# Peptides against a protein of PDB entry 3H8D: the designs that were tried, part 227

Target 1, 122 residues: chain A of PDB entry 3H8D
Amino acid sequence: DMKRQQRFFRIPFIRPADQYKDPQNKKKGWWYAHFDGPWIARQMELHPDKPPILLVAGKDDMEMCELNLEETGLTRKRGAEILPRQFEEIWERCGGIQYLQSAIESRQARPTYATAMLQNLL

## One batch from the design tools (peptide; made by RFdiffusion4, then SolubleMPNN)

Design b2_p30_7_s4 (from b2_p30_7, 12 letters changed)
Fold by OpenDDE base, seed 5:
Structure b2_p30_7_s4 (fold): chain B 122 residues (1-122), chain C 122 residues (1-122), chain A 30 residues (1-30)
Amino acid sequence: as target 1 above (122 residues)
Amino acid sequence: as target 1 above (122 residues)
Amino acid sequence: SREEEEEEGWRKVKELMASRGLVVDESAFE
């Protein structure tokens, strides 16, 4: 249902090895999530020292957030919510379109707002 | 089409009478816009010294932004774009739901994402 | 309570991220 609310979130993270280092020595990454209604549709992780990780519902469920949006508390975490374009710009830069497309073609992607939008784009 | 991108913007304004006053004497208002795809669906104005103004497509076209989204340059105005909830929270507080509902019932509202969402809510 | 549920959820989010080698930088939140 295209009437489901699309919400996007971003959480900064550091590497476990940097957890106990001085602030200046903590390299920051970003965890991104796209929720199509209550359930995650896409997840993305930008790392300071390795390629980005792209995840899509249906294909990567075991690696993605298993909580519904309300359970995460993200909506109440001030500063976590971002604009759609803030997600999409990074998604596109990371090859997310191709990744999702491949997931669709391989019949691995669960239908979401993201799959619908991509199918409109192509 | 529910697949149209919903984008929201907010711009601060000062009253014309305050334009030449000292900064401390300039009371700020806020201009809000909801674009359903390229065209405005809702407009809202918070004033420092009078009731809010609510406008909906179809009913209030003459008082609303007549430019399409691209023509406005809002997408290129840093800080202008806001989250949907940042618009909706104010919209609801200002009685926007009732205003739009009345516009629908009076057959004045042009069908938009906003009308569809309200009809889903009611 | 809702607050407890939210705290539990947030904990689970952090744990999920940790399992992936990601430690949430909570200082970055307002």
Scores: peptide ipSAE 0.176, ipTM 0.582, DockQ to the pose 0.447
Fold by OpenDDE base, seed 1:
Structure b2_p30_7_s4 (fold): chain B 122 residues (1-122), chain C 122 residues (1-122), chain A 30 residues (1-30)
Amino acid sequence: as target 1 above (122 residues)
Amino acid sequence: as target 1 above (122 residues)
Amino acid sequence: SREEEEEEGWRKVKELMASRGLVVDESAFE
């Protein structure tokens, strides 16, 4: 739907064990979110010390942000919003295409902009 | 078409008369471009000393960038690409909605992502 | 207010991330 605005965000994070260490000893990870209109479609987590985590709407609802975009306050966080390609580049590197495709094929994925775009890509 | 990637760019410019002045005396303007896939859909210019210029595909082809996106090199210019909202916010402030609407109604506008989105908005 | 709602929402985002073992680096935001 052309009415639904696609917006992407990332938030840096550190490990709980690092939160009281000196800045140079805090290894940063990145939390990514893709919102299809008001609702999250994809979530991704880049960790400094473990494999990336990929999450897609429908399949992974319990692990994903359950707030609508406005409720999150992300749009008010300077530096949080990123370009689509900034998300997609990492998504692709992390195997997101295959992950989402599998979720679609298993009928676990909720239809979103992401699922539609993947279907157009294939 | 979901295959066409919407990308937005802005480039600062200075007036020719200011090009040899001290930095504090160079008033910056901003050139904005919206590319619907490979081709420009909207162009906008914020000037320090005159009203904004709005341009839309079809109507204003002769005044707009005639290079395709790849030819412009904008995708390789660090800091040039901006978020859709960064373009749209300025576009709206400058009366872009009314400008594009008039171009559509007069049948001067080429169909683009921008025209389609406006039709969905109205 | 909208500001209060956004603040509460942001708190919930941080809590959600915390539940996943992620501590938001708030210094990255103004």
Scores: peptide ipSAE 0.176, ipTM 0.589, DockQ to the pose 0.444
Fold by OpenDDE base, seed 4:
Order: sequence, then structure tokens, then C-alpha cells
Structure b2_p30_7_s4 (fold): chain B 122 residues (1-122), chain C 122 residues (1-122), chain A 30 residues (1-30)
Amino acid sequence: as target 1 above (122 residues)
Amino acid sequence: as target 1 above (122 residues)
Amino acid sequence: SREEEEEEGWRKVKELMASRGLVVDESAFE
């Protein structure tokens, strides 16, 4: 059940308006994903010019990665995979714990590794 | 300037949870896009289980299609292109006029065909 | 081939991000 492999990934992005600017003039954002086995459990987006976006399975399915892990090719993309703490550190700073907790309590969250771990912590 | 070709597109989507259900059990969402020449001016998303999402150029760049029209391949996708009224009808019902107006007044909107037409109407 | 599979996967990721208006900064990857 929670024996599924937990894997985390990060991909940098830029604003469309910065696409053709000099590298020093491109403000970077970061897309983060937590996969609980083959399927995404949490997604997070840090933008250079707007508040961070937090997404959790069940509640935010329509805005999250719809591909399974293998289909994404992320595991084969050098530099994309990150350590769990690299994800969690940002997640916590952005209010992810509270966000997921609220989703659980409202019964919007689909059970995942993330929901289970949070419930163990509380 | 406003001589650019205005083209509209619609693509259906389904919730991941409904992906393997019988067709009759799949609730469809709809992704809408308005292209002002090569670049997107407005984007709209109708979901079966959450409020519609409205997006306008300048204000919501980070959540809108970043590809130019040609790159999207939408013009080559059979059945994707729709009539202007098919877009506007939904846009209006979802509060798009007010949304765009607010974006203009707050100076968040990038000038587009849509902003120009709205200003002509008012 | 494996290389083709990797390219296809990466294409899908870029498309996924594109659907959200995100342009991948490919310069960050070796």
C-alpha cells in the first residue's frame, strides 16, 4: 500500500514573455511533482511573479499531471529527480501541510502516501 | 493591429478518475482558447466538478497556453476550431466580460483584440 | 530505441507544462 516507491521531481520554467530574453533577464519558476508509485500525489509550482500553487490528488486532479510516472519520462531526465527533502522543504514553506490537511478534512483528498504521512504526524 | 486573425478552439477533457469508466460515466470538461493572431488572448476552462476558470493575456500568462497558434497544432486538429460565438457565449455566461474589465482597469491585461472589443462595447 | 523513448517522454512533459502555460527552461538540463 504505502510500499509504493516515492519519487520527486523538479523542472524549471520561464514566463512566455521571457522566452526570448537574455538568460539573465529570465525569471525562473519551478514545477515540482511527488509521485506515489506510478501516480502523482502532490504538485507544486513556484512562480517568480505570483503566489505558489499547491495541488493534491483527488482535490486538484484537473490541474495536475495526468500521466503516470513512466509515461512522463521524468525518471530518465537527468537532473529532474530530487531528494524528498528538497520537495518537502518547499512544500512546508508554502503552506503545504495546512493545504493537505484541509483537503483531507473536507474529504477532497484521495488517499496517498502524502495523506498517510500527514495523518501519522498529526 | 486588430487586423490579426481571430480564431477560437475547444478541446474536451475528462477527469483522471473517469478515464477508464464507461463513456456515459465520464464527465467532460472543456478547454477553450481565443487566439489573437499567433498568440493567445483568452483562455477558459469548464470543469464538471469545479467553477470555471477564466484567464486573460497579461494577467494570467503563467496559466495560459504559451505556444503560438501554429505550434499548438490546433488548426490542424479536426473539430477543435469553433465559431467566435461558441466561445463568447460561454465566456459571457461565466462572467468573462467582468473578468476582463477588471483586468483592464487594474492594468493587468495586455492589450489584445479582446480588450479592444470590450472597450468598444463599453 | 531508448533515446527515442526518452525524447518522447520529455516531449510529453513539455506538453503537460505547456498546457499550464509553463515554458520549460531546457538549459537547466545537461
Scores: peptide ipSAE 0.168, ipTM 0.503, DockQ to the pose 0.273
Fold by OpenDDE base, seed 3:
Structure b2_p30_7_s4 (fold): chain B 122 residues (1-122), chain C 122 residues (1-122), chain A 30 residues (1-30)
Amino acid sequence: as target 1 above (122 residues)
Amino acid sequence: as target 1 above (122 residues)
Amino acid sequence: SREEEEEEGWRKVKELMASRGLVVDESAFE
């Protein structure tokens, strides 16, 4: 629903194999989250060495953040919050529209702000 | 998470075929909802003429209430809210534990208060 | 306290990411 606050977050990560290397040898990935009100609607992972991973609520719940937004502490993590377009730009480039569309068509997707927007677009 | 308020609701319904009949000829069913904070975790339907229907978040989202709790207006519906045990008693009798367990095992269930409780029980 | 709850939440986030083979680069938040 349009009245729920949509908030987006990004956290950089490194591969476990790189965690003990010098900073210059740590390849960065990015974990992204879209929260529709208190609950996560979409999760996305950009990897330095493999294809991006897209996750949507309902379909991929067991792989996604189970905490509500306030429980995560992300809102208090300086630099974690990003603008909607910073998320959507990546989401779209990674094929997120098609992924979410497929999840809706298969009746796997939980209705979220994201599914609503998609249904308005298509 | 244990800190989120767990609220339960029940609404009677009649079959569409009975809607124009006299009151004595309208067979009542019961719609049940468990909200884990703002979002529905479980939905259950008792029918006068068919087996009960159990639904869990993540697995059955497309068939469940898509509104957050406040959006439903259930909290303002006199007589709709019920005690936790009034829900659980029915849920258990209808095989809800096994249904939710299967949804967890198949990675279809969204983590909720209900899934957490189940995992503590089993 | 709220701060403790937030720290716990952050820990859980890191653990979640770790379970997926992602180690949070906490230096980005320093």
Scores: peptide ipSAE 0.174, ipTM 0.425, DockQ to the pose 0.306

Design b2_p30_8_s1 (from b2_p30_8, 12 letters changed)
Fold by OpenDDE base, seed 2:
Structure b2_p30_8_s1 (fold): chain B 122 residues (1-122), chain C 122 residues (1-122), chain A 30 residues (1-30)
Amino acid sequence: as target 1 above (122 residues)
Amino acid sequence: as target 1 above (122 residues)
Amino acid sequence: MAEPFIPEREAYYSELSPKFVKWLSERLKK
């Protein structure tokens, strides 16, 4: 049901190698999630020292959050939830449209709000 | 300014080695923090299998929380905030008075509410 | 060796579920 609430989240992380360095040497990464109802549809990771990681449901389930939205606690953490466009801007910049399109065409993507929106766009 | 609000917090943690063990084998540690206004003045860690760790601002900045109080989210976590005496009881039991005194005398401690209180006591 | 406990990180993620923090920590080690 496309009436499922689409909610987007991001949280920062410090890479393990930087945990005990001075603040100026702790480069932050960012973990992004798009939840289509209770389950994650897209996941994205920005790392300070390697290429962005893009993940889509169906294709990348083993690397994506396996917890439902309520189980994560993301809705309870102040500042974690972001606007749809805040996710989409980064997603597009990282090649997310092409990544999801390829996953659909290879029949690896699970149908989600994200796949439906892309099919509407193309 | 000693009019800064003194706030105390504690949260449990599971030691890394116990993260994937059965619940009965996950021994909890406790992380304590004293915030003098927005910045941490004292930090204390109780571990199930090693001596307590005591940390004071100025001397142990590299090992203490570098986030300001608002950034930590501690004020928003239900049950995290504790009474001053709940912190001080453990602090005293762990040798905190002597630790802070030594840090002051060695000129390693940054002046805080905690250093001022100790100077009043002695 | 498992990543040592970092109080600052624990405090920051304290509003998240322990299960999610655990999952996230393992994910980010890769």
Scores: peptide ipSAE 0.338, ipTM 0.634, DockQ to the pose 0.189
Fold by OpenDDE base, seed 3:
Structure b2_p30_8_s1 (fold): chain B 122 residues (1-122), chain C 122 residues (1-122), chain A 30 residues (1-30)
Amino acid sequence: as target 1 above (122 residues)
Amino acid sequence: as target 1 above (122 residues)
Amino acid sequence: MAEPFIPEREAYYSELSPKFVKWLSERLKK
């Protein structure tokens, strides 16, 4: 159902080891989520100390948010919701297109808005 | 600028070690914050297993909330906001007046509503 | 080893569901 609302969220995190360091030494990470309706379609993690992590539904379910959107509380967290492009820009820079494409081609990706859009784009 | 809104908040916390204990064994702490406008002026932590922690801006910045008020989400958390006296009563009981006074006298305290009020009181 | 209490963290994520905070915390420990 392509009528599902596409919503994107981002929340920051600080590494446990940096929690009590000076502000300038607290390197911040970012957790990104794309929800296709109530369920997550893509997840992305920007870490200050390792390469970005890209995850897509179907392939990476075990590493992705298992809660539906309402269960997370993200919609109620001011500043958490972001524009689609704010997600996509980072997604693209991190190689998300290729990652998702590979997941589709390997039959690992669960059909989502993201898979549909990519297939339409190609 | 003494025209800044003074807002006070309190949230409970459970010690990590108690998280999965029986409810009766989950000793609750309390985290208190005084925001002078968007920025924290005083912070207070009531712990179930150690003496209260008192913190004042300027002196204890490294241990205090780094987020501005809006970033915290405290204003949107039901039951988090408390009356000034609800903060001050605990603050006084914990020796906050003396603590802040010492910070002022040692030139460690950043000027805030709290420092101004204390200086006016004395 | 128990993680120390981080007031800022508690405040920041207070609007999120406890279940999600738990999940997120576990996820980010990896």
Scores: peptide ipSAE 0.339, ipTM 0.623, DockQ to the pose 0.173
Fold by OpenDDE base, seed 1:
Structure b2_p30_8_s1 (fold): chain B 122 residues (1-122), chain C 122 residues (1-122), chain A 30 residues (1-30)
Amino acid sequence: as target 1 above (122 residues)
Amino acid sequence: as target 1 above (122 residues)
Amino acid sequence: MAEPFIPEREAYYSELSPKFVKWLSERLKK
């Protein structure tokens, strides 16, 4: 049901290799998630030292969060939830539209709010 | 470097849900922290209505204080700093040795003064 | 003097589930 609540989250992370470095050398990455209802629809990872990683439900299930939203605790983490556009802007800049489109065309993407929106635009 | 200064702190907190209650109904919890140099190594929370929470660096980074010691202001709060044993006694009573040991064995714990001390004892 | 920053788990330092933290940590090590 496309009436499911769409919620977006981001969490900063420090690479394990940087844990012992001085603060100025602890480069932050960002983990992003789009939940379509209780289940993740899109995941995005911005790393300080490598290209961004884009993941979509169906195609990349094994690399994406397997927990439902309530199980993560993200909704209870102050500052974790972001506005839809805060996710979409980064998603678009990283080539997310192309990535999801290709996943749809190859029949690898699981239907989600994200796939529906993309199909409505193209 | 295990020669980093080990400092311990304790501050009381009131649960967010109790903020608007009368003083007699604002049950106090206690937040404990062990800093290995500028960065937190262990964190412990004693709640009035639930089991204690134990956290160790590496394993529980996302739930622990993300600020360095100077940024917290703890060193400047009178009465916040406690003796090592004041922390360790509570840590031990709450099963901290077991918790940290398990984190080490699972390779989730970041090496700290605490992990080193534990490894020396076992 | 400045007041110390008080990290309350149910507020600013709210807890994530241990299972999620574990999953995320393993994921981000790759």
Scores: peptide ipSAE 0.345, ipTM 0.542, DockQ to the pose 0.162
Fold by OpenDDE base, seed 5:
Structure b2_p30_8_s1 (fold): chain B 122 residues (1-122), chain C 122 residues (1-122), chain A 30 residues (1-30)
Amino acid sequence: as target 1 above (122 residues)
Amino acid sequence: as target 1 above (122 residues)
Amino acid sequence: MAEPFIPEREAYYSELSPKFVKWLSERLKK
């Protein structure tokens, strides 16, 4: 059912190695999530010291958030929810379209709102 | 301006060393904060395995929460806000009056509601 | 000496579920 609510979130994080450094030396990363209904469809991580990590449901389930949306508390965290375009802009810049397409072609991606939108675009 | 709103909070924490232990082996500590308007004036930590830590603005800025009150989300965290006396009772038991007095005398404490109240008491 | 507490992290994530914070912490170790 692709009529489920699509919601997007981001939260900052500090690397474990930087936890006890001076404030000026704590480089922020960003964790992004796209929830298709209660379950995560895409996850994206911007790290300060390595390339972005892209993850899609089906292919990367073991690395993605296993909690449903309500279990995370993200909907109650002020400032965590973002607009769809705020997610998609970064996703596109990081090569997310190609990554998801490859996962679809290799039959690794499970069907989500994201896969449906991409298949409509192609 | 000592007419700013005084708000007090406490939240539990698990020691970093216990983060990945079994639930029964995760000993809880307590983190306390006094906000004088938007900025923290006093911070207090009750640890399960070491003496309490007392911190005052000016002297201990590097070890205290750097987020303003709204940034912390504490005002939106259910059960986090406590009564003034709930903070002061623990503060006094931990030697907070003497700690703050020493910081004032050494000219390390920046003026806050807490310093003003102590100076009125003495 | 015991590991220091990080008040900024705990305060900021206090609105999130403890289970999620734990998961996120584990994830970010990689």
Scores: peptide ipSAE 0.340, ipTM 0.631, DockQ to the pose 0.186

Design b2_p30_8_s2 (from b2_p30_8, 14 letters changed)
Fold by OpenDDE base, seed 3:
Structure b2_p30_8_s2 (fold): chain B 122 residues (1-122), chain C 122 residues (1-122), chain A 30 residues (1-30)
Amino acid sequence: as target 1 above (122 residues)
Amino acid sequence: as target 1 above (122 residues)
Amino acid sequence: MAEPFIPEYEKYYSELSKKFVDWLSERLKK
């Protein structure tokens, strides 16, 4: 339902191997999430040492955040919430359009705001 | 069309009467805008010395920003873009739901993303 | 993700739920 609020979040992380290194040697990754209402629609992970990981609801549920938005605490974490474009820009750069489209075509994607918007563009 | 990007912006302004005062004596107002694609859908002004002003496309065109989003330069102004909720929270506090609803009922509102979303809630 | 026993980590992620932090930590260990 389009009346559900679309909210986007980003959390930094440091690799376990770097956690005890000097700050300058700790390479940050980024965990991204798009929540369509209370539930995650898309997840994305930027790693400093491997290719980006894209995940879409329905297809990748086992790897995606299982908590509803309220349970995460993301809405209460200052600096975690980002603009839609801040998510979409990275999503697009990582091939998210193609990834989601493929998930839709293979009938693996769960209907979300993201799937609806993509279908509008195609 | 829902495929149009919804973007929100906020710009501070200082009252003409305060423009030559010391910084601590310059009371800031805030100019808010919701752009539905390239065109403004809602505008809101928080004044330090008078009630908030709410404006909706179709009804208040003569008082709203006449420039398309690209022409405004808002997208290039660091710190100008805000989260949807940062706009909506103020909008709601100022009676924006009632204002927009009234504009729809009086057939003065131009159809926008905002009108569509409101109709979903009612 | 850094282990929660690191003071800086605990402070930084304190606003998040423990459940989420734990989930995220396990997820990002890969």
Scores: peptide ipSAE 0.225, ipTM 0.545, DockQ to the pose 0.314
Fold by OpenDDE base, seed 5:
Structure b2_p30_8_s2 (fold): chain B 122 residues (1-122), chain C 122 residues (1-122), chain A 30 residues (1-30)
Amino acid sequence: as target 1 above (122 residues)
Amino acid sequence: as target 1 above (122 residues)
Amino acid sequence: MAEPFIPEYEKYYSELSKKFVDWLSERLKK
């Protein structure tokens, strides 16, 4: 439903192994989320020591945020919300288009704003 | 067309009369714009010394930005782009819903993403 | 905007729900 608000979030994280190291030795990762209304549609993780992880609703539910947006507290976290383009740019760079497309083609993807937009794009 | 990218911008301005005053005496205003694709759909101005100004495409074209988004340079202005909610919150607070609705009812409004969303909301 | 400095995990994520922080923590262990 296009009436649902699309909101995007990003939060940094430090690897557990680096948590007690000096700041210069703490390699920062980034956790990204696209919420289609109250529920996550896409999740993306940039890790400092492994390839990016792309996740889409339906296919990767077990690895994605199970909380609704309000339950996360993300909307109350200053600086967590990002512009759509800030998400999409990284998503595209990490192969998100192909990943989501594959999920659609394999009928693994749950219909979301993301799937709809991709299908409109192709 | 829902395929068009919705982008929102905000830039501060200083009143001409305050331009040469000390910083503490420069009352800041805010210029807001909603671009539906390349063209402006809504414009909003918060002035320090007068009521807010609301403008919608079709009705207020002569008072609105006449440049397409690319021509404005807004996308290249760091910090100018804002989240949709950052625009909408102020828009609503300033009576934008009623203003746009009135423009639609009077058949003055050009169809935009804004008009479509409002009609979906009501 | 991204914060230039990340405080200690517990402090930085204090504005987030405990449930989410817990979820995220477990997620990041993988």
Scores: peptide ipSAE 0.233, ipTM 0.540, DockQ to the pose 0.416
Fold by OpenDDE base, seed 1:
Structure b2_p30_8_s2 (fold): chain B 122 residues (1-122), chain C 122 residues (1-122), chain A 30 residues (1-30)
Amino acid sequence: as target 1 above (122 residues)
Amino acid sequence: as target 1 above (122 residues)
Amino acid sequence: MAEPFIPEYEKYYSELSKKFVDWLSERLKK
């Protein structure tokens, strides 16, 4: 469905273990989301001290945001929304293309804008 | 072609007549551009004292930016790139959907990502 | 976009829904 708006978001997070440490000792991670219309299509987590986590709709639903876009409040948080390329650059760096491709090939990925774009690219 | 990156830009401009006025008297307009890959697909100008100008590739080529994206330097100007929705919200407000639709129906619009999106929306 | 500075957790996430913050907090637990 090419009618749905593609929107991307990024928010930092601090690990629970670091919540009460001095600011200098609070290592921040980044939570990324791609919403295809009201629903999440891709999720990505950059942790300060472990490998990135990549998640795609259909395959990883249990680990992904279950709220629709409006319910998250992301659209109302200044600075949370990012450019598509700002998401894609990190996604690509973390091996997201291969991850999504594998999910498509294994029939685990739910069809989204992301799957459609990749299928047209390859 | 769904492979091309869609990028949007906005820069302010000051009317020539206001160039030498005090800052408070410099009414600024806004120049908007949608690039479908390296080439412009839509252009929009918000003027402080006249109706908005909407332009679409194919129909209005002579009035639109003739430089490819790299040549414009827009990607290197901080704050120039905007979110897709930031462009679309203004585009819609100015009647851009109807303008592009008319250009498609009259066979004046060059096929772009914008035309494809609209055709899938209607 | 510049990397945002992280203010105090509660203040920073105040514009987000409580439901989302709660979800995210649980998700990010070790």
Scores: peptide ipSAE 0.234, ipTM 0.550, DockQ to the pose 0.353
Fold by OpenDDE base, seed 2:
Structure b2_p30_8_s2 (fold): chain B 122 residues (1-122), chain C 122 residues (1-122), chain A 30 residues (1-30)
Amino acid sequence: as target 1 above (122 residues)
Amino acid sequence: as target 1 above (122 residues)
Amino acid sequence: MAEPFIPEYEKYYSELSKKFVDWLSERLKK
């Protein structure tokens, strides 16, 4: 059950609108993922020009990575994997605790490692 | 010395201009690399709409992969590695022999497995 | 000289699966 490996990843992206601009005009965004075993539990997107987007499994499945971890190739990309705290720090800063809590309370969140951990705090 | 492993890779890419088109409108190009040990020796690019680009170490370093083989992740990408002949066939077809020969004669080519092999033919 | 065929952006994602890159690309359109 909770024996699944928790793995966190981060990759940068450039907005499509900036792809063909000079490097100085390319604002970098960041895509974060928390995988609870093979499946994504939380996703987070930092944009240079709009509020962060937080997503949790169950509630936001349509907007989250649909591939299992192996299918993504994230584990094979050097520098993509990050420490749990590297994810959680940003998650907390962006209101992730409240977001997930709300999803749990509204019964929209699929049970994951993240939901379990949050419930243990509460 | 020449005990370095020679490894060849090929990956497809879509032209930047086609990135956001429907799949049917995305013309695929091919990027080839010959690594002489950890460092690239030859690079080749097949385009759907323009002549192939050939590059050799020493002469074209600025346009070639600057990462060592390990850093590229090519060895970890399934289907990326190809047989020597799969590279050489395209290389020959695109005038690679003459290109490398010219680079050697002009003293622009860095000595690699490729330069050594070519000199042995000549 | 012609610019490199592989843009920096694509070079970075080359280590990821095609499916994921495709998915991410579509996601980024939003």
Scores: peptide ipSAE 0.234, ipTM 0.536, DockQ to the pose 0.194

